# Peptides against a protein of PDB entry 4BOS, part 19

Target 1, 163 residues: chain A of PDB entry 4BOS
Amino acid sequence: PVLTRTVVPADNSCLFTSVYYVVEGGVLNPACAPEMRRLIAQIVASDPDFYSEAILGKTNQEYCDWIKRDDTWGGAIEISILSKFYQCEICVVDTQTVRIDRFGEDAGYTKRVLLIYDGIHYDPLQRNFPDPDTPPLTIFSSNDDIVLVQALELADEARRRRQ
Target 2, 163 residues: chain A of PDB entry 4BOS as posed
Amino acid sequence: PVLTRTVVPADNSALFTSVYYVVEGGVLNPACAPEMRRLIAQIVASDPDFYSEAILGKTNQEYCDWIKRDDTWGGAIEISILSKFYQCEICVVDTQTVRIDRFGEDAGYTKRVLLIYDGIHYDPLQRNFPDPDTPPLTIFSSNDDIVLVQALELADEARRRRQ

## One batch from the design tools (peptide; aimed at target 1 A10 D70 I120)

Design b1_p16_4_s1 (made by RFdiffusion4, then SolubleMPNN; from b1_p16_4 with L1S N8L L9A A16L)
Fold by OpenDDE base, seed 2:
Structure b1_p16_4_s1 (fold): chain B 163 residues (1-163), chain A 16 residues (1-16)
Amino acid sequence: as target 1 above (163 residues)
Amino acid sequence: SAARAAALAAARAAAL
């Protein structure tokens, strides 16, 4: 089994496309972003006490309007929200630092998904199997730390290619 | 929760 990267479009919505891909079991749908943006806005709007200006960097209403634009980038707050929504740990391996940021790690989720991030772009990660009849895996056990090692290796290789 | 709020704020500050 090999952990591989699926390159998604660099269209300002790569985070949403990547998350959708992994949580839906390997479904590439670049058109998913508007709906996911609206989902996030709905969640944020539903809890203005928690999603405060201090957390959002802008008022709750301003954030909701902002995230629904098709040219704004998702980041840590959006990943955190999506982790909670999909009830899974979202692990982001950063190719610049060769580290993994784990979102939802303290929530007790049994599943994890993985993204790779280079500072401006997100892509989904998947495990390919030798048997061609076995589809790639995008949802892992939260106890599968081997996949995290593989993700770090992939990120380190990516980093070396840029140097 | 307070812990969750702190984690979200810290994560955002890390600029991921």
Scores: peptide ipSAE 0.028, ipTM 0.671, DockQ to the pose 0.036
OpenDDE base, seeds 1, 3, 4, 5: peptide ipSAE 0.027, 0.027, 0.027, 0.026; ipTM 0.664, 0.663, 0.659, 0.656

Design b1_p16_4_s2 (made by RFdiffusion4, then SolubleMPNN; from b1_p16_4, 6 letters changed)
Fold by OpenDDE base, seed 3:
Structure b1_p16_4_s2 (fold): chain B 163 residues (1-163), chain A 16 residues (1-16)
Amino acid sequence: as target 1 above (163 residues)
Amino acid sequence: KAARARELAAARAAAL
């Protein structure tokens, strides 16, 4: 089994496309972003006491309007929200630093998904199997630390290619 | 809720 990267469109919604891909078991839907943006806005709007200006960096309403724009980029806040919504750990391997940032790691989720990030663009990661009849795996056990090692290896390789 | 708020703040500070 080998961990591989699926390149999604390099648009400002790549985070949403990538998350959707991994949590839906490998479904590439570049048109999923508007709905996911609305989902995040809905969650944020539903709890203004929790999603405060201190957390969002802007008022609750301003954030909701901002995230629903088609030209705004998702980041750590959105990943945190999506981790909670999908009830899974979201692990992001960074090709610039060769490190993994784990979101939802203390929530007790039994599953994790992986993204690769180069400082601008997000792509989803999947495990491919030798048997062509076995579909790629995008949802891993939270106990599968081997996949994290494989992700670091991918990131290190990507970094070396750019140097 | 307080613990979750701290978790979210920490996640945001993780520099992504």
Scores: peptide ipSAE 0.027, ipTM 0.664, DockQ to the pose 0.034
OpenDDE base, seeds 1, 2, 4, 5: peptide ipSAE 0.021, 0.012, 0.026, 0.026; ipTM 0.623, 0.545, 0.647, 0.653

Design b1_p16_4_s3 (made by RFdiffusion4, then SolubleMPNN; from b1_p16_4 with L1M N8L L9A A16L)
Fold by OpenDDE base, seed 5:
Structure b1_p16_4_s3 (fold): chain B 163 residues (1-163), chain A 16 residues (1-16)
Amino acid sequence: as target 1 above (163 residues)
Amino acid sequence: MAARAAALAAARAAAL
């Protein structure tokens, strides 16, 4: 089994496309972003005590209007929200630092998904199998730490290619 | 959204 990267479009919605890909078992849909942006805005608007200006860097209403724009980028806040919504750990391996940021690690989820990040772009990761009739895996056990090692190896190789 | 995502969204919307 080999962990591989699926390159999604380098548009303003790469995070949403990447998350959708892994949680849906490998479905590439670059048109998913508008609905996901509205979902996030709805969740944020529903809990202004938790999603405060201190957390968002802007008022709750300003954030909701901002995230629904088609030209704004998702980040850690959006990943945290999507982790809670989909009830899975989202692991992001960074090719600049070769480190993994784990979102939802303390929630007790049984599943994890993986993204790779280069500082400005997100892509999804998947495990490919030797048997051509076995489809790629995008949802892993939260006990599968081997996939995290494989993600670090993939990120380290990407870093070396740029240096 | 795909059928699975739509079903999950409907289930989660009731809990928000």
Scores: peptide ipSAE 0.030, ipTM 0.654, DockQ to the pose 0.025
OpenDDE base, seeds 1, 2, 3, 4: peptide ipSAE 0.020, 0.028, 0.025, 0.025; ipTM 0.614, 0.660, 0.638, 0.654

Design b1_p16_5 (made by RFdiffusion4)
Pose (drawn by RFdiffusion4):
Structure b1_p16_5 (pose): chain A 163 residues (1-163), chain P 16 residues (1-16)
Amino acid sequence: as target 2 above (163 residues)
Amino acid sequence: AAAERAAANIAARTAA
């Protein structure tokens, strides 16, 4: 089986669309983004002690309004939140310098999902099977460290292809 | 219009 990128629309909500795709087992639904952003705002507003002005670069309320727009880009804050909400490890494979940032690294989730990130775009990763009957898988066991290795290699290849 | 805006945002970020 081969680790594969599926290209989602680069409409400013790719982070949310990509996370949704992998946690829902392979469903592409761009309309999920506004709701996922509202979920983020709900969580950010619920902990102003943690989500401080220093962390957000603005007031808690300003950040909530900002993230609810259809043109702002999700990042580490959003990913950390979505990892907990969905109770899975979210592994971002960064093809800029070829590394993996593992959100939920120490929460002991049983599940793991992967996104590929080039510094500008987010797309979901999935495992494709050469058997006509076996659909792609987007959720992997936390014990499954080999998929992380395959993702690192895909990151190398993706970096070479992009250049 | 939304697609043009998204494309402009990506172009701006690439330039930075």

Design b1_p16_5_s1 (made by RFdiffusion4, then SolubleMPNN; from b1_p16_5, 5 letters changed)
Fold by OpenDDE base, seed 2:
Structure b1_p16_5_s1 (fold): chain B 163 residues (1-163), chain A 16 residues (1-16)
Amino acid sequence: as target 1 above (163 residues)
Amino acid sequence: SAAARAAALLAARAAA
């Protein structure tokens, strides 16, 4: 089995597309972004005490309006929200630092998904199997640390290719 | 913290 990358469009919504891909078991749907942005805004609006200006960097309402724009970034806040919504650990391997940031790691989720990040773009990761009848896997056990090693390997190779 | 670092460094946008 090999961990591989699926390149999604660089259209300002790559984070949402990538998360959707992995949590839905390998469904590539770039058109998912508007709904995911709205979902995040709805979640944020529902808990103004937690999603405060201190957390968001702007008022709750301003954030909700902002994240629903087609051209605004997704980042750690959105990943955290999506981790909680989908009840899975979201692991982001960074090709610039060759580090994995684990979102939801303290929540006790049994599943994890993986994204690869290069500083400006997110792509989803999946495990391909030698058996052609076995579809790629995007949802892993949170105990599967081999996949994290493979992700670091993939990121390190990507980093070396750019240096 | 790792969370604080992630909040600052993991923003993604379309490549220009």
Scores: peptide ipSAE 0.069, ipTM 0.764, DockQ to the pose 0.150
OpenDDE base, seeds 1, 3, 4, 5: peptide ipSAE 0.061, 0.042, 0.021, 0.020; ipTM 0.760, 0.731, 0.579, 0.533

Design b1_p16_5_s2 (made by RFdiffusion4, then SolubleMPNN; from b1_p16_5, 5 letters changed)
Fold by OpenDDE base, seed 5:
Structure b1_p16_5_s2 (fold): chain B 163 residues (1-163), chain A 16 residues (1-16)
Amino acid sequence: as target 1 above (163 residues)
Amino acid sequence: DAAARAAALAAARAAA
């Protein structure tokens, strides 16, 4: 089995497209962003005590209006929210540092999904199998640390190609 | 829970 990258469009919504891809088992839908932006805004608006100005960098209402725009990028706050919503660990391997940032790691989830990040753009990762009749896997056991090693190898190779 | 999350996602889609 080999861990591979699926390149999604380099638009303002690459994070949402990438998360949707992995949590839906490998479905590429570049049009998924508007509904995911509305979902995030709804969750943020429902808990102003937790999603305060201190954590958002703007007022709760300002953030909700901002994230629903079609030209704003998602980041750590959105990943954290989506991890909780989909009840899975989201692991992001960074090609600039060759390190993995884990979201939801202390929540006790049994599943994890993986993204690759270059400082600007997000792409999803999947495991491909030798048998052509076996579809790629995007949802892994939270005990599968081999996939994390493979993600680091993928990121290290990407970094070397840019040096 | 899972049912509430599914309903939230459906509501977000319906608001499109």
Scores: peptide ipSAE 0.080, ipTM 0.759, DockQ to the pose 0.025
OpenDDE base, seeds 1, 2, 3, 4: peptide ipSAE 0.052, 0.036, 0.044, 0.040; ipTM 0.739, 0.719, 0.728, 0.725

Design b1_p16_5_s3 (made by RFdiffusion4, then SolubleMPNN; from b1_p16_5 with E4A I10R T14L)
Fold by OpenDDE base, seed 1:
Structure b1_p16_5_s3 (fold): chain B 163 residues (1-163), chain A 16 residues (1-16)
Amino acid sequence: as target 1 above (163 residues)
Amino acid sequence: AAAARAAANRAARLAA
């Protein structure tokens, strides 16, 4: 079994496409972004006390309007929200630092999904199996530390290729 | 680049 990267379009919505891919078991749907943006806006709007201007960098309403645009980028706030929504740990391996940022790590989730991030683009990660009839795995046990090691290996290789 | 920096800024706010 090998952890591999599925390159999704660089269309400003790569985070949403990548998250959708992994949480839905490996379904590539670049058209998922508008609804995911709406979902995030809905969650943010529902809790203005938690999602304050101090966190958002703009008013709650301004953020909701902003994130629903087709050309705005998702980041840590959106990942945190999606982690909570899908009830899974979202692990982002950064190819620039060769580090894994874990979102939802203290929530007690039993599942984790993995993304790879290069500073301007997100892609989903999946585990491929030698049996062609066995579909790739995108949802892992939160106890599966091997997948984190494999993700770091991918990130390190990616960094070396850019040197 | 501008969008990437905006995302990084949000990450920094959450880390605080």
Scores: peptide ipSAE 0.032, ipTM 0.708, DockQ to the pose 0.076
OpenDDE base, seeds 2, 3, 4, 5: peptide ipSAE 0.026, 0.029, 0.027, 0.031; ipTM 0.657, 0.692, 0.662, 0.676

Design b1_p16_5_s4 (made by RFdiffusion4, then SolubleMPNN; from b1_p16_5 with E4A N9L I10R T14A)
Fold by OpenDDE base, seed 2:
Structure b1_p16_5_s4 (fold): chain B 163 residues (1-163), chain A 16 residues (1-16)
Amino acid sequence: as target 1 above (163 residues)
Amino acid sequence: AAAARAAALRAARAAA
């Protein structure tokens, strides 16, 4: 089995497209972003005590309006929210630093998904199987540390290709 | 670490 990336469109919504892809089992839907953005906004709006200005960097209402724009970028805050919503660990392998940031790692989730990030763009990761009749896997066991090693290898290769 | 890198993990593209 080989870990590979699926390149999603390089737009302002690549994070949402990538998350949607992995949590839905490998469904590529570049048009999912508006609903993903609204999902984030709904969650944030539902808990203004937790999602405070200190966390958001702006008022709860301002953030909700901002994240629903089609030209604003998602990041760690949104990943954290989506991790909690989907009840899975979201692992982001960074090709610039060759490190993995694990979101939801302390929540005790049994599942993990993986994204690859190069500083400006997110793509989803998947495990391909030699059997052509076996579809790629995007949802892994949170105990599957081999996939993290493979993700680091993939990131290191990507980094070397840029140097 | 994750909190410190919150802004750094933003996926930035030019606005349409």
Scores: peptide ipSAE 0.165, ipTM 0.772, DockQ to the pose 0.153
OpenDDE base, seeds 1, 3, 4, 5: peptide ipSAE 0.063, 0.055, 0.043, 0.060; ipTM 0.743, 0.737, 0.721, 0.744

Design b1_p16_6 (made by RFdiffusion4)
Pose (drawn by RFdiffusion4):
Structure b1_p16_6 (pose): chain A 163 residues (1-163), chain P 16 residues (1-16)
Amino acid sequence: as target 2 above (163 residues)
Amino acid sequence: AAAANAALLESLRPDF
């Protein structure tokens, strides 16, 4: 089986669309983004002690309004929140310098999902099977460390191809 | 603004 990127629209919400794709087992639905952003705002507003002005670069309320827009990019704050909400490890494979940032690293989730990130775009990763009957898989066991190795190599190859 | 930015981002889309 081969680790594969599926290209989602680069409409400013790719982070949310990619996370949704992988946690829902391979469903592409761009319309999920406004609701996922509202979920983020709900969680950010619920903990102003943690989501402070220093962390957000603005007031808690300003951040909530900002993230609810259809043109702002999700990032580490959003990913950390979505990992807990969905109760899975979200592994971002960064093809800029070829590394993996593992959200939910120490929460003991049983599940793991992967996104590939080039510094501008987010796309979901999935495992494809050469068997006509076996659909792609987007959720992997936390014990499954080999998929992380395959993702690092895909990151190398993706970096080479992009250059 | 969102549509213009989306068109820019799509133009930067890597091929791999």

Design b1_p16_6_s1 (made by RFdiffusion4, then SolubleMPNN; from b1_p16_6, 6 letters changed)
Fold by OpenDDE base, seed 5:
Structure b1_p16_6_s1 (fold): chain B 163 residues (1-163), chain A 16 residues (1-16)
Amino acid sequence: as target 1 above (163 residues)
Amino acid sequence: SAAEKAALLASLLPDY
């Protein structure tokens, strides 16, 4: 089995599209972003004491208005919220640094999903099997560290192509 | 760091 990248549209919502893809088992839906943006805004608005200006970099209300725009980009805060919402570890491999940031690693989740990030764009990762009748896997065991090694290999290869 | 802050958020958020 090999880990492969599915390139999603390079629009302002690539993070949301990528997360949706992996947590839904490989469903590409570029129109999923508005709903996910509203979900995040709802969660943030529900706890202004926790989601303070110190965490958000702006007031709670300003953040909620900002994230619901169709031209704003998601990042670490949104990944953290989505990790908890979907009850899974979200692992992001960075092609610029060849490092993996693990969101939700201390939460005790049994599942993990993987994204690849180049400093601007997010794409989802999936495991393809030799049997063409076996569908690709996007949700892995949190004990599957082989998939993390494979993700690092993909990132390293991507970095070499740009050098 | 940003990653540490994000990881903390994921661990402290309630279940949904």
Scores: peptide ipSAE 0.037, ipTM 0.688, DockQ to the pose 0.026
OpenDDE base, seeds 1, 2, 3, 4: peptide ipSAE 0.036, 0.031, 0.021, 0.036; ipTM 0.688, 0.631, 0.587, 0.693

Design b1_p16_6_s2 (made by RFdiffusion4, then SolubleMPNN; from b1_p16_6, 5 letters changed)
Fold by OpenDDE base, seed 2:
Structure b1_p16_6_s2 (fold): chain B 163 residues (1-163), chain A 16 residues (1-16)
Amino acid sequence: as target 1 above (163 residues)
Amino acid sequence: SAAELAALLESLRPVY
Protein backbone atom coordinates (compact mmCIF):
# COMPACT_ATOMS: atom_id res chain seq x y z
CA PRO B 1 0.00 0.00 0.00
CA VAL B 2 1.37 3.35 -1.11
CA LEU B 3 0.02 6.83 -0.52
CA THR B 4 0.11 8.92 -3.69
CA ARG B 5 -1.17 12.23 -4.97
CA THR B 6 -3.40 12.77 -7.97
CA VAL B 7 -2.52 16.02 -9.68
CA VAL B 8 -5.65 18.06 -10.38
CA PRO B 9 -5.76 21.09 -12.69
CA ALA B 10 -3.95 24.15 -11.40
CA ASP B 11 -6.97 26.39 -11.72
CA ASN B 12 -8.64 28.61 -9.15
CA SER B 13 -10.71 25.67 -7.92
CA CYS B 14 -8.08 23.06 -7.08
CA LEU B 15 -9.27 22.87 -3.46
CA PHE B 16 -12.83 22.06 -4.47
CA THR B 17 -11.73 19.55 -7.08
CA SER B 18 -9.46 17.89 -4.54
CA VAL B 19 -12.11 17.68 -1.83
CA TYR B 20 -14.66 16.34 -4.28
CA TYR B 21 -12.17 13.71 -5.42
CA VAL B 22 -11.51 12.32 -1.96
CA VAL B 23 -15.04 12.48 -0.52
CA GLU B 24 -16.51 10.85 -3.62
CA GLY B 25 -14.08 7.95 -3.51
CA GLY B 26 -11.68 9.03 -6.21
CA VAL B 27 -13.78 10.81 -8.80
CA LEU B 28 -11.89 13.46 -10.72
CA ASN B 29 -14.36 16.12 -11.79
CA PRO B 30 -12.85 19.56 -12.44
CA ALA B 31 -16.34 20.83 -13.28
CA CYS B 32 -17.53 20.30 -9.70
CA ALA B 33 -16.35 23.70 -8.46
CA PRO B 34 -19.37 25.88 -9.31
CA GLU B 35 -21.73 23.60 -7.41
CA MET B 36 -19.38 23.29 -4.45
CA ARG B 37 -18.97 27.05 -4.33
CA ARG B 38 -22.74 27.41 -4.29
CA LEU B 39 -23.00 24.78 -1.57
CA ILE B 40 -20.55 26.67 0.63
CA ALA B 41 -22.35 29.95 0.01
CA GLN B 42 -25.64 28.32 0.92
CA ILE B 43 -24.26 26.97 4.18
CA VAL B 44 -22.69 30.31 5.09
CA ALA B 45 -25.88 32.20 4.29
CA SER B 46 -27.90 29.82 6.46
CA ASP B 47 -26.03 30.74 9.64
CA PRO B 48 -25.08 34.41 9.69
CA ASP B 49 -24.61 34.35 13.46
CA PHE B 50 -21.81 31.81 13.28
CA TYR B 51 -20.37 32.89 9.95
CA SER B 52 -19.88 36.49 11.02
CA GLU B 53 -17.62 39.21 9.69
CA ALA B 54 -15.11 38.26 12.35
CA ILE B 55 -14.81 34.79 10.86
CA LEU B 56 -15.23 35.61 7.18
CA GLY B 57 -13.28 38.86 6.99
CA LYS B 58 -16.24 40.36 5.15
CA THR B 59 -20.00 40.45 5.58
CA ASN B 60 -21.90 37.21 5.20
CA GLN B 61 -23.46 38.37 1.95
CA GLU B 62 -20.16 39.67 0.59
CA TYR B 63 -18.50 36.35 1.30
CA CYS B 64 -21.26 34.43 -0.43
CA ASP B 65 -20.92 36.56 -3.52
CA TRP B 66 -17.14 36.31 -3.36
CA ILE B 67 -16.83 32.55 -2.97
CA LYS B 68 -19.21 31.95 -5.87
CA ARG B 69 -16.85 33.75 -8.24
CA ASP B 70 -14.91 31.39 -10.47
CA ASP B 71 -11.59 33.11 -9.75
CA THR B 72 -11.52 33.11 -5.94
CA TRP B 73 -9.46 30.63 -3.95
CA GLY B 74 -10.70 28.35 -1.22
CA GLY B 75 -8.86 27.95 2.04
CA ALA B 76 -9.28 26.96 5.65
CA ILE B 77 -12.78 28.43 5.97
CA GLU B 78 -14.02 26.40 3.03
CA ILE B 79 -12.25 23.26 4.26
CA SER B 80 -13.91 23.65 7.65
CA ILE B 81 -17.31 24.02 6.05
CA LEU B 82 -16.80 21.04 3.77
CA SER B 83 -15.59 18.93 6.68
CA LYS B 84 -18.82 19.64 8.51
CA PHE B 85 -20.95 19.08 5.44
CA TYR B 86 -19.39 15.74 4.50
CA GLN B 87 -19.07 14.70 8.15
CA CYS B 88 -15.42 13.73 7.83
CA GLU B 89 -12.07 14.93 9.07
CA ILE B 90 -10.12 16.73 6.37
CA CYS B 91 -6.36 16.55 6.86
CA VAL B 92 -4.15 18.94 4.92
CA VAL B 93 -0.46 18.13 4.73
CA ASP B 94 1.61 21.22 3.92
CA THR B 95 4.78 20.58 1.93
CA GLN B 96 6.24 23.93 2.93
CA THR B 97 6.09 23.26 6.66
CA VAL B 98 5.79 19.44 6.69
CA ARG B 99 2.87 19.52 9.06
CA ILE B 100 -0.72 18.37 8.98
CA ASP B 101 -3.62 20.65 9.77
CA ARG B 102 -6.65 18.64 10.78
CA PHE B 103 -10.14 20.01 10.28
CA GLY B 104 -12.97 18.38 12.17
CA GLU B 105 -10.63 16.45 14.44
CA ASP B 106 -12.77 17.18 17.50
CA ALA B 107 -16.12 16.40 15.89
CA GLY B 108 -16.00 12.65 16.41
CA TYR B 109 -16.07 11.72 12.74
CA THR B 110 -15.19 8.13 11.90
CA LYS B 111 -13.68 8.97 8.51
CA ARG B 112 -10.84 11.16 7.30
CA VAL B 113 -9.62 12.33 3.91
CA LEU B 114 -6.29 13.86 2.97
CA LEU B 115 -5.12 16.73 0.82
CA ILE B 116 -1.61 17.92 0.04
CA TYR B 117 -0.90 21.64 -0.18
CA ASP B 118 2.21 23.45 -1.42
CA GLY B 119 1.20 27.06 -0.83
CA ILE B 120 -0.36 27.66 -4.23
CA HIS B 121 -2.05 24.37 -5.08
CA TYR B 122 -4.14 21.59 -3.52
CA ASP B 123 -4.08 17.95 -4.62
CA PRO B 124 -5.91 14.92 -3.25
CA LEU B 125 -4.16 11.94 -1.69
CA GLN B 126 -5.06 8.29 -2.13
CA ARG B 127 -3.82 4.89 -1.06
CA ASN B 128 -2.92 2.55 -3.91
CA PHE B 129 -2.86 -1.21 -3.52
CA PRO B 130 -0.62 -3.83 -5.13
CA ASP B 131 -3.62 -5.56 -6.67
CA PRO B 132 -4.46 -3.53 -9.77
CA ASP B 133 -8.08 -4.64 -9.50
CA THR B 134 -8.41 -3.01 -6.08
CA PRO B 135 -9.36 0.64 -6.52
CA PRO B 136 -7.46 3.34 -4.64
CA LEU B 137 -8.76 4.34 -1.23
CA THR B 138 -9.47 8.00 -0.50
CA ILE B 139 -11.56 7.68 2.66
CA PHE B 140 -9.69 6.41 5.69
CA SER B 141 -10.59 5.54 9.25
CA SER B 142 -10.10 8.46 11.60
CA ASN B 143 -8.07 6.00 13.67
CA ASP B 144 -5.66 5.30 10.79
CA ASP B 145 -2.64 7.27 11.92
CA ILE B 146 -0.36 5.39 9.55
CA VAL B 147 -1.81 7.34 6.66
CA LEU B 148 -0.85 10.57 8.45
CA VAL B 149 2.73 9.36 8.77
CA GLN B 150 2.75 8.48 5.09
CA ALA B 151 1.39 11.92 4.24
CA LEU B 152 4.18 13.57 6.23
CA GLU B 153 6.71 11.44 4.38
CA LEU B 154 5.29 12.62 1.07
CA ALA B 155 5.45 16.22 2.22
CA ASP B 156 9.02 15.87 3.45
CA GLU B 157 10.12 14.37 0.16
CA ALA B 158 8.37 17.13 -1.76
CA ARG B 159 10.11 19.76 0.35
CA ARG B 160 13.50 18.13 -0.15
CA ARG B 161 13.01 18.15 -3.91
CA ARG B 162 12.61 21.93 -3.78
CA GLN B 163 15.71 22.52 -1.60
CA SER A 1 -6.27 31.58 19.94
CA ALA A 2 -7.59 34.19 17.57
CA ALA A 3 -4.08 34.89 16.32
CA GLU A 4 -3.42 31.23 15.67
CA LEU A 5 -6.68 30.87 13.81
CA ALA A 6 -5.94 33.93 11.70
CA ALA A 7 -2.53 32.55 10.81
CA LEU A 8 -4.01 29.20 9.86
CA LEU A 9 -6.70 30.82 7.74
CA GLU A 10 -4.09 32.79 5.85
CA SER A 11 -1.53 30.01 5.50
CA LEU A 12 -3.92 27.61 3.80
CA ARG A 13 -5.23 30.04 1.21
CA PRO A 14 -3.18 29.88 -2.00
CA VAL A 15 -1.16 32.98 -2.83
CA TYR A 16 -2.49 33.06 -6.39
Scores: peptide ipSAE 0.078, ipTM 0.713, DockQ to the pose 0.045
OpenDDE base, seeds 1, 3, 4, 5: peptide ipSAE 0.074, 0.077, 0.062, 0.076; ipTM 0.728, 0.721, 0.720, 0.710

Design b1_p16_6_s3 (made by RFdiffusion4, then SolubleMPNN; from b1_p16_6, 8 letters changed)
Fold by OpenDDE base, seed 5:
Structure b1_p16_6_s3 (fold): chain B 163 residues (1-163), chain A 16 residues (1-16)
Amino acid sequence: as target 1 above (163 residues)
Amino acid sequence: SAKEKAAELASLLPDY
């Protein structure tokens, strides 16, 4: 089995498209972002005491208005919320540093999904199997450390190719 | 750090 990258559109919503892809088992839907943005805004608005300016870098209301725009980028806050919402660990491998940031690693989730990040763009990762009749896997066991090694190898190769 | 905030958010958020 080989870990591979699926390139999603380089629009301002690549994080949301990538997360949707992996948590839905390999479904590419670039139109999913508006609903996911509204979901995040709704969650943030529901707890202004927790989602303070210290966390958001702006007021709760300003953040909610900001994240619902179609030209704003998601990051660690959004990944954290989506990890909890989908009840899975989200692992992001960075091609610039060849490191993995694990979101939800202490939550006790049994599943993990993987994204690759180049500093501005997110893409989803999937495991392909030699049997062509076996569909690619996007949801892994949280005990599967082999997939993390494969992700690091993929990121290292991308760095060498300046991708 | 961003990672610390992310870890805290993932652990403290309610279930949905």
Scores: peptide ipSAE 0.034, ipTM 0.691, DockQ to the pose 0.026
OpenDDE base, seeds 1, 2, 3, 4: peptide ipSAE 0.031, 0.033, 0.013, 0.015; ipTM 0.677, 0.679, 0.475, 0.481

Design b1_p16_6_s4 (made by RFdiffusion4, then SolubleMPNN; from b1_p16_6, 7 letters changed)
Fold by OpenDDE base, seed 2:
Structure b1_p16_6_s4 (fold): chain B 163 residues (1-163), chain A 16 residues (1-16)
Amino acid sequence: as target 1 above (163 residues)
Amino acid sequence: SAAAKAAELASLLPVY
């Protein structure tokens, strides 16, 4: 298929690896997690008024210490933060529900990236081209509705395979 | 805000 999934390691940092992959144009680097975690912690620490206990579920300082641990998982909060940082829409297609959750959709970003999520694991998505000399695309136009349809198709197929 | 939306969507995309 045109839109394909790159399986990243099923470790505690699959979200960070996946985001790094798509925002960097298809660079697979599982070792990016510690830096990504520190980046998020730095952003959160920089604005304790915005990143409040109500948002974080814990104190600002506790969150920063928590997210920097090697064994903690990222989720919606981290995706939102990364969307803001990279100034792009992050679209997550869920294989369990066959729906796309869009982060940064109202921010006016011109670019979007896509992840696929199965309830416990994140993987990045990329568009492959017939020309072997053309590298896969991971950063799409925010107006590219075709890629969203293709993502839903991937999710639907994944769900059917579990039946 | 994006953060507020993230909190709302946390049920679908867990934060832990």
Scores: peptide ipSAE 0.032, ipTM 0.687, DockQ to the pose 0.041
OpenDDE base, seeds 1, 3, 4, 5: peptide ipSAE 0.029, 0.014, 0.030, 0.029; ipTM 0.677, 0.492, 0.668, 0.674

Design b1_p16_7 (made by RFdiffusion4)
Pose (drawn by RFdiffusion4):
Structure b1_p16_7 (pose): chain A 163 residues (1-163), chain P 16 residues (1-16)
Amino acid sequence: as target 2 above (163 residues)
Amino acid sequence: THAERNARHLQELREE
């Protein structure tokens, strides 16, 4: 089986669309983004002690309004929040310098999902099977460290291809 | 809109 990128629209919401794709087992639905952003705002507003002005670069309320727009990019704050909400590890494979940032690293989730990130775009990763009957898988066991190795290699190859 | 313009710009970066 081969680790594969599926290209989602680069409409400013790719982070949410990619996370949704992988946690829902391979469903592409761009319309999920406004609701996922509202979920983020709900969680950020619920903990102003943690989501401080220093962390957000603005007020808690300003950040909530900002993230609810259809043109702002999700990042580490959003990913950390979505990892907990979905109760899975979200592994971002960064093809800029070829590394993996593992959200939910120490929460003991049983599940793991992967996104590929080039510094500008997010797309979901999935495992494709050469058997006509076996659909792609997007959710992997936390014990499954080999998929992380395959993702690092895909990151190397993706970096070479992009250059 | 800003979102539409930015989406077109991002798509162009992706096609490069």

Design b1_p16_7_s1 (made by RFdiffusion4, then SolubleMPNN; from b1_p16_7, 12 letters changed)
Fold by OpenDDE base, seed 3:
Structure b1_p16_7_s1 (fold): chain B 163 residues (1-163), chain A 16 residues (1-16)
Amino acid sequence: as target 1 above (163 residues)
Amino acid sequence: SRAAELAARLEAERAR
């Protein structure tokens, strides 16, 4: 089994497309962003005490209006929210630093998904199997540390290509 | 934490 990268469109919604891909088992839907933006806004709006200005960097209402725009980019706040919503650990491997940052690592989730990030763009990661009849896997056990090693290898290779 | 540091960086990226 080999961990591979699926390149999604390089638009302002690449995070949402990538998350949707991995949590839905490998479904590429570049049109998923508006709905996911609304989902995030709804979650934030529903808990203004938790999602405070201190966390959001802006008022709850301002954030909700902002994230629903079609030209705004998702980041750590959105990843954290999506991790909680989908009840899975979201692991982001950074090609600039060759590090993995884990969102939801302390929540006790049994599943994890992986994204690769280059500083501006997110892509989903998947495990491909030798058997062509076995579809790629995007949802891993939270105990599967091998996939994290493989993700680091992908990031390291990507970094070397840019040097 | 490492996650907190990344979060700050990611937010900075979004602010650009």
Scores: peptide ipSAE 0.024, ipTM 0.626, DockQ to the pose 0.044
OpenDDE base, seeds 1, 2, 4, 5: peptide ipSAE 0.024, 0.023, 0.023, 0.022; ipTM 0.645, 0.646, 0.637, 0.611; seed 1 fails the geometry check

Design b1_p16_7_s2 (made by RFdiffusion4, then SolubleMPNN; from b1_p16_7, 11 letters changed)
Fold by OpenDDE base, seed 3:
Structure b1_p16_7_s2 (fold): chain B 163 residues (1-163), chain A 16 residues (1-16)
Amino acid sequence: as target 1 above (163 residues)
Amino acid sequence: SRAAALAAALAALRAA
């Protein structure tokens, strides 16, 4: 089995598209971002005590309005929220540092998904199988450390190629 | 804590 990258559009919403792809088992839908942005805003708005200005860098309402814009970038806070919502660990392999940031690692989830990040863009990762009739896998066991090694190998190769 | 992690990661890993 080989871990591969599916390139999604660089349309300011690549994080949301990438997360949707992996948590839905490999469904590419670039139009998913508006609803995912609204989902995040709804979650944030539902708990103003937790999602405070200290966490958001702005008022709860200001953040909700901001994240729902089609030109604002998702990042670690949005990944954390989506990890909790989808009840899975989200692992981000960074091609600039060749390191993996794990979100939800302390929550006891049994499954993990993987994204690759180059500093300005997110793409989803999937495992392809030799049997062409076996569909790619995007949801892995949280105990599958082999997939993390493979992700690091992809990141290292990407760094060497400067892509 | 989760709250501290979110606060520390506010601007981290932003991407378009």
Scores: peptide ipSAE 0.127, ipTM 0.754, DockQ to the pose 0.040
OpenDDE base, seeds 1, 2, 4, 5: peptide ipSAE 0.140, 0.143, 0.140, 0.144; ipTM 0.760, 0.763, 0.762, 0.761; seeds 1, 2, 4, 5 fail the geometry check

Design b1_p16_7_s3 (made by RFdiffusion4, then SolubleMPNN; from b1_p16_7, 8 letters changed)
Fold by OpenDDE base, seed 3:
Structure b1_p16_7_s3 (fold): chain B 163 residues (1-163), chain A 16 residues (1-16)
Amino acid sequence: as target 1 above (163 residues)
Amino acid sequence: SSAARKARELEELRNL
């Protein structure tokens, strides 16, 4: 089994497309972004005491309006929210630093998904199997640290190739 | 409060 990268469109919504891909078991849906943005806005709006200005960097209402725009990019706060919503650890491997940021690592989730990030673009990662009849795996056990090693190797190779 | 502590945890995640 080999960990591989699926390239999603390089639009303003690559984070949402990538997250949707991995949490849905490998479904590429570039049209998922509007619903994903609305989902995040709904979650934030539902708990203004928790999602405070200190966390959001702007008022609750301002954030909701901002994230629903089709030209705004998601980041760490959106990944954190999506991790909490989907009840899984989201691991982001950075090709520039060859480091993994783990979102939701202290929540006790049993599952993890992986993204690869180059500073301006997110892509999903999947495990491919030698058996062509076995579909790729995008949801891993949170105890599977081998997949993290493979992600680091993939990122290191990308850095060396200046991908 | 418990909510405030949880909020700080999320803030820490945002700053990663």
Scores: peptide ipSAE 0.029, ipTM 0.609, DockQ to the pose 0.026
OpenDDE base, seeds 1, 2, 4, 5: peptide ipSAE 0.025, 0.029, 0.017, 0.027; ipTM 0.612, 0.653, 0.543, 0.659

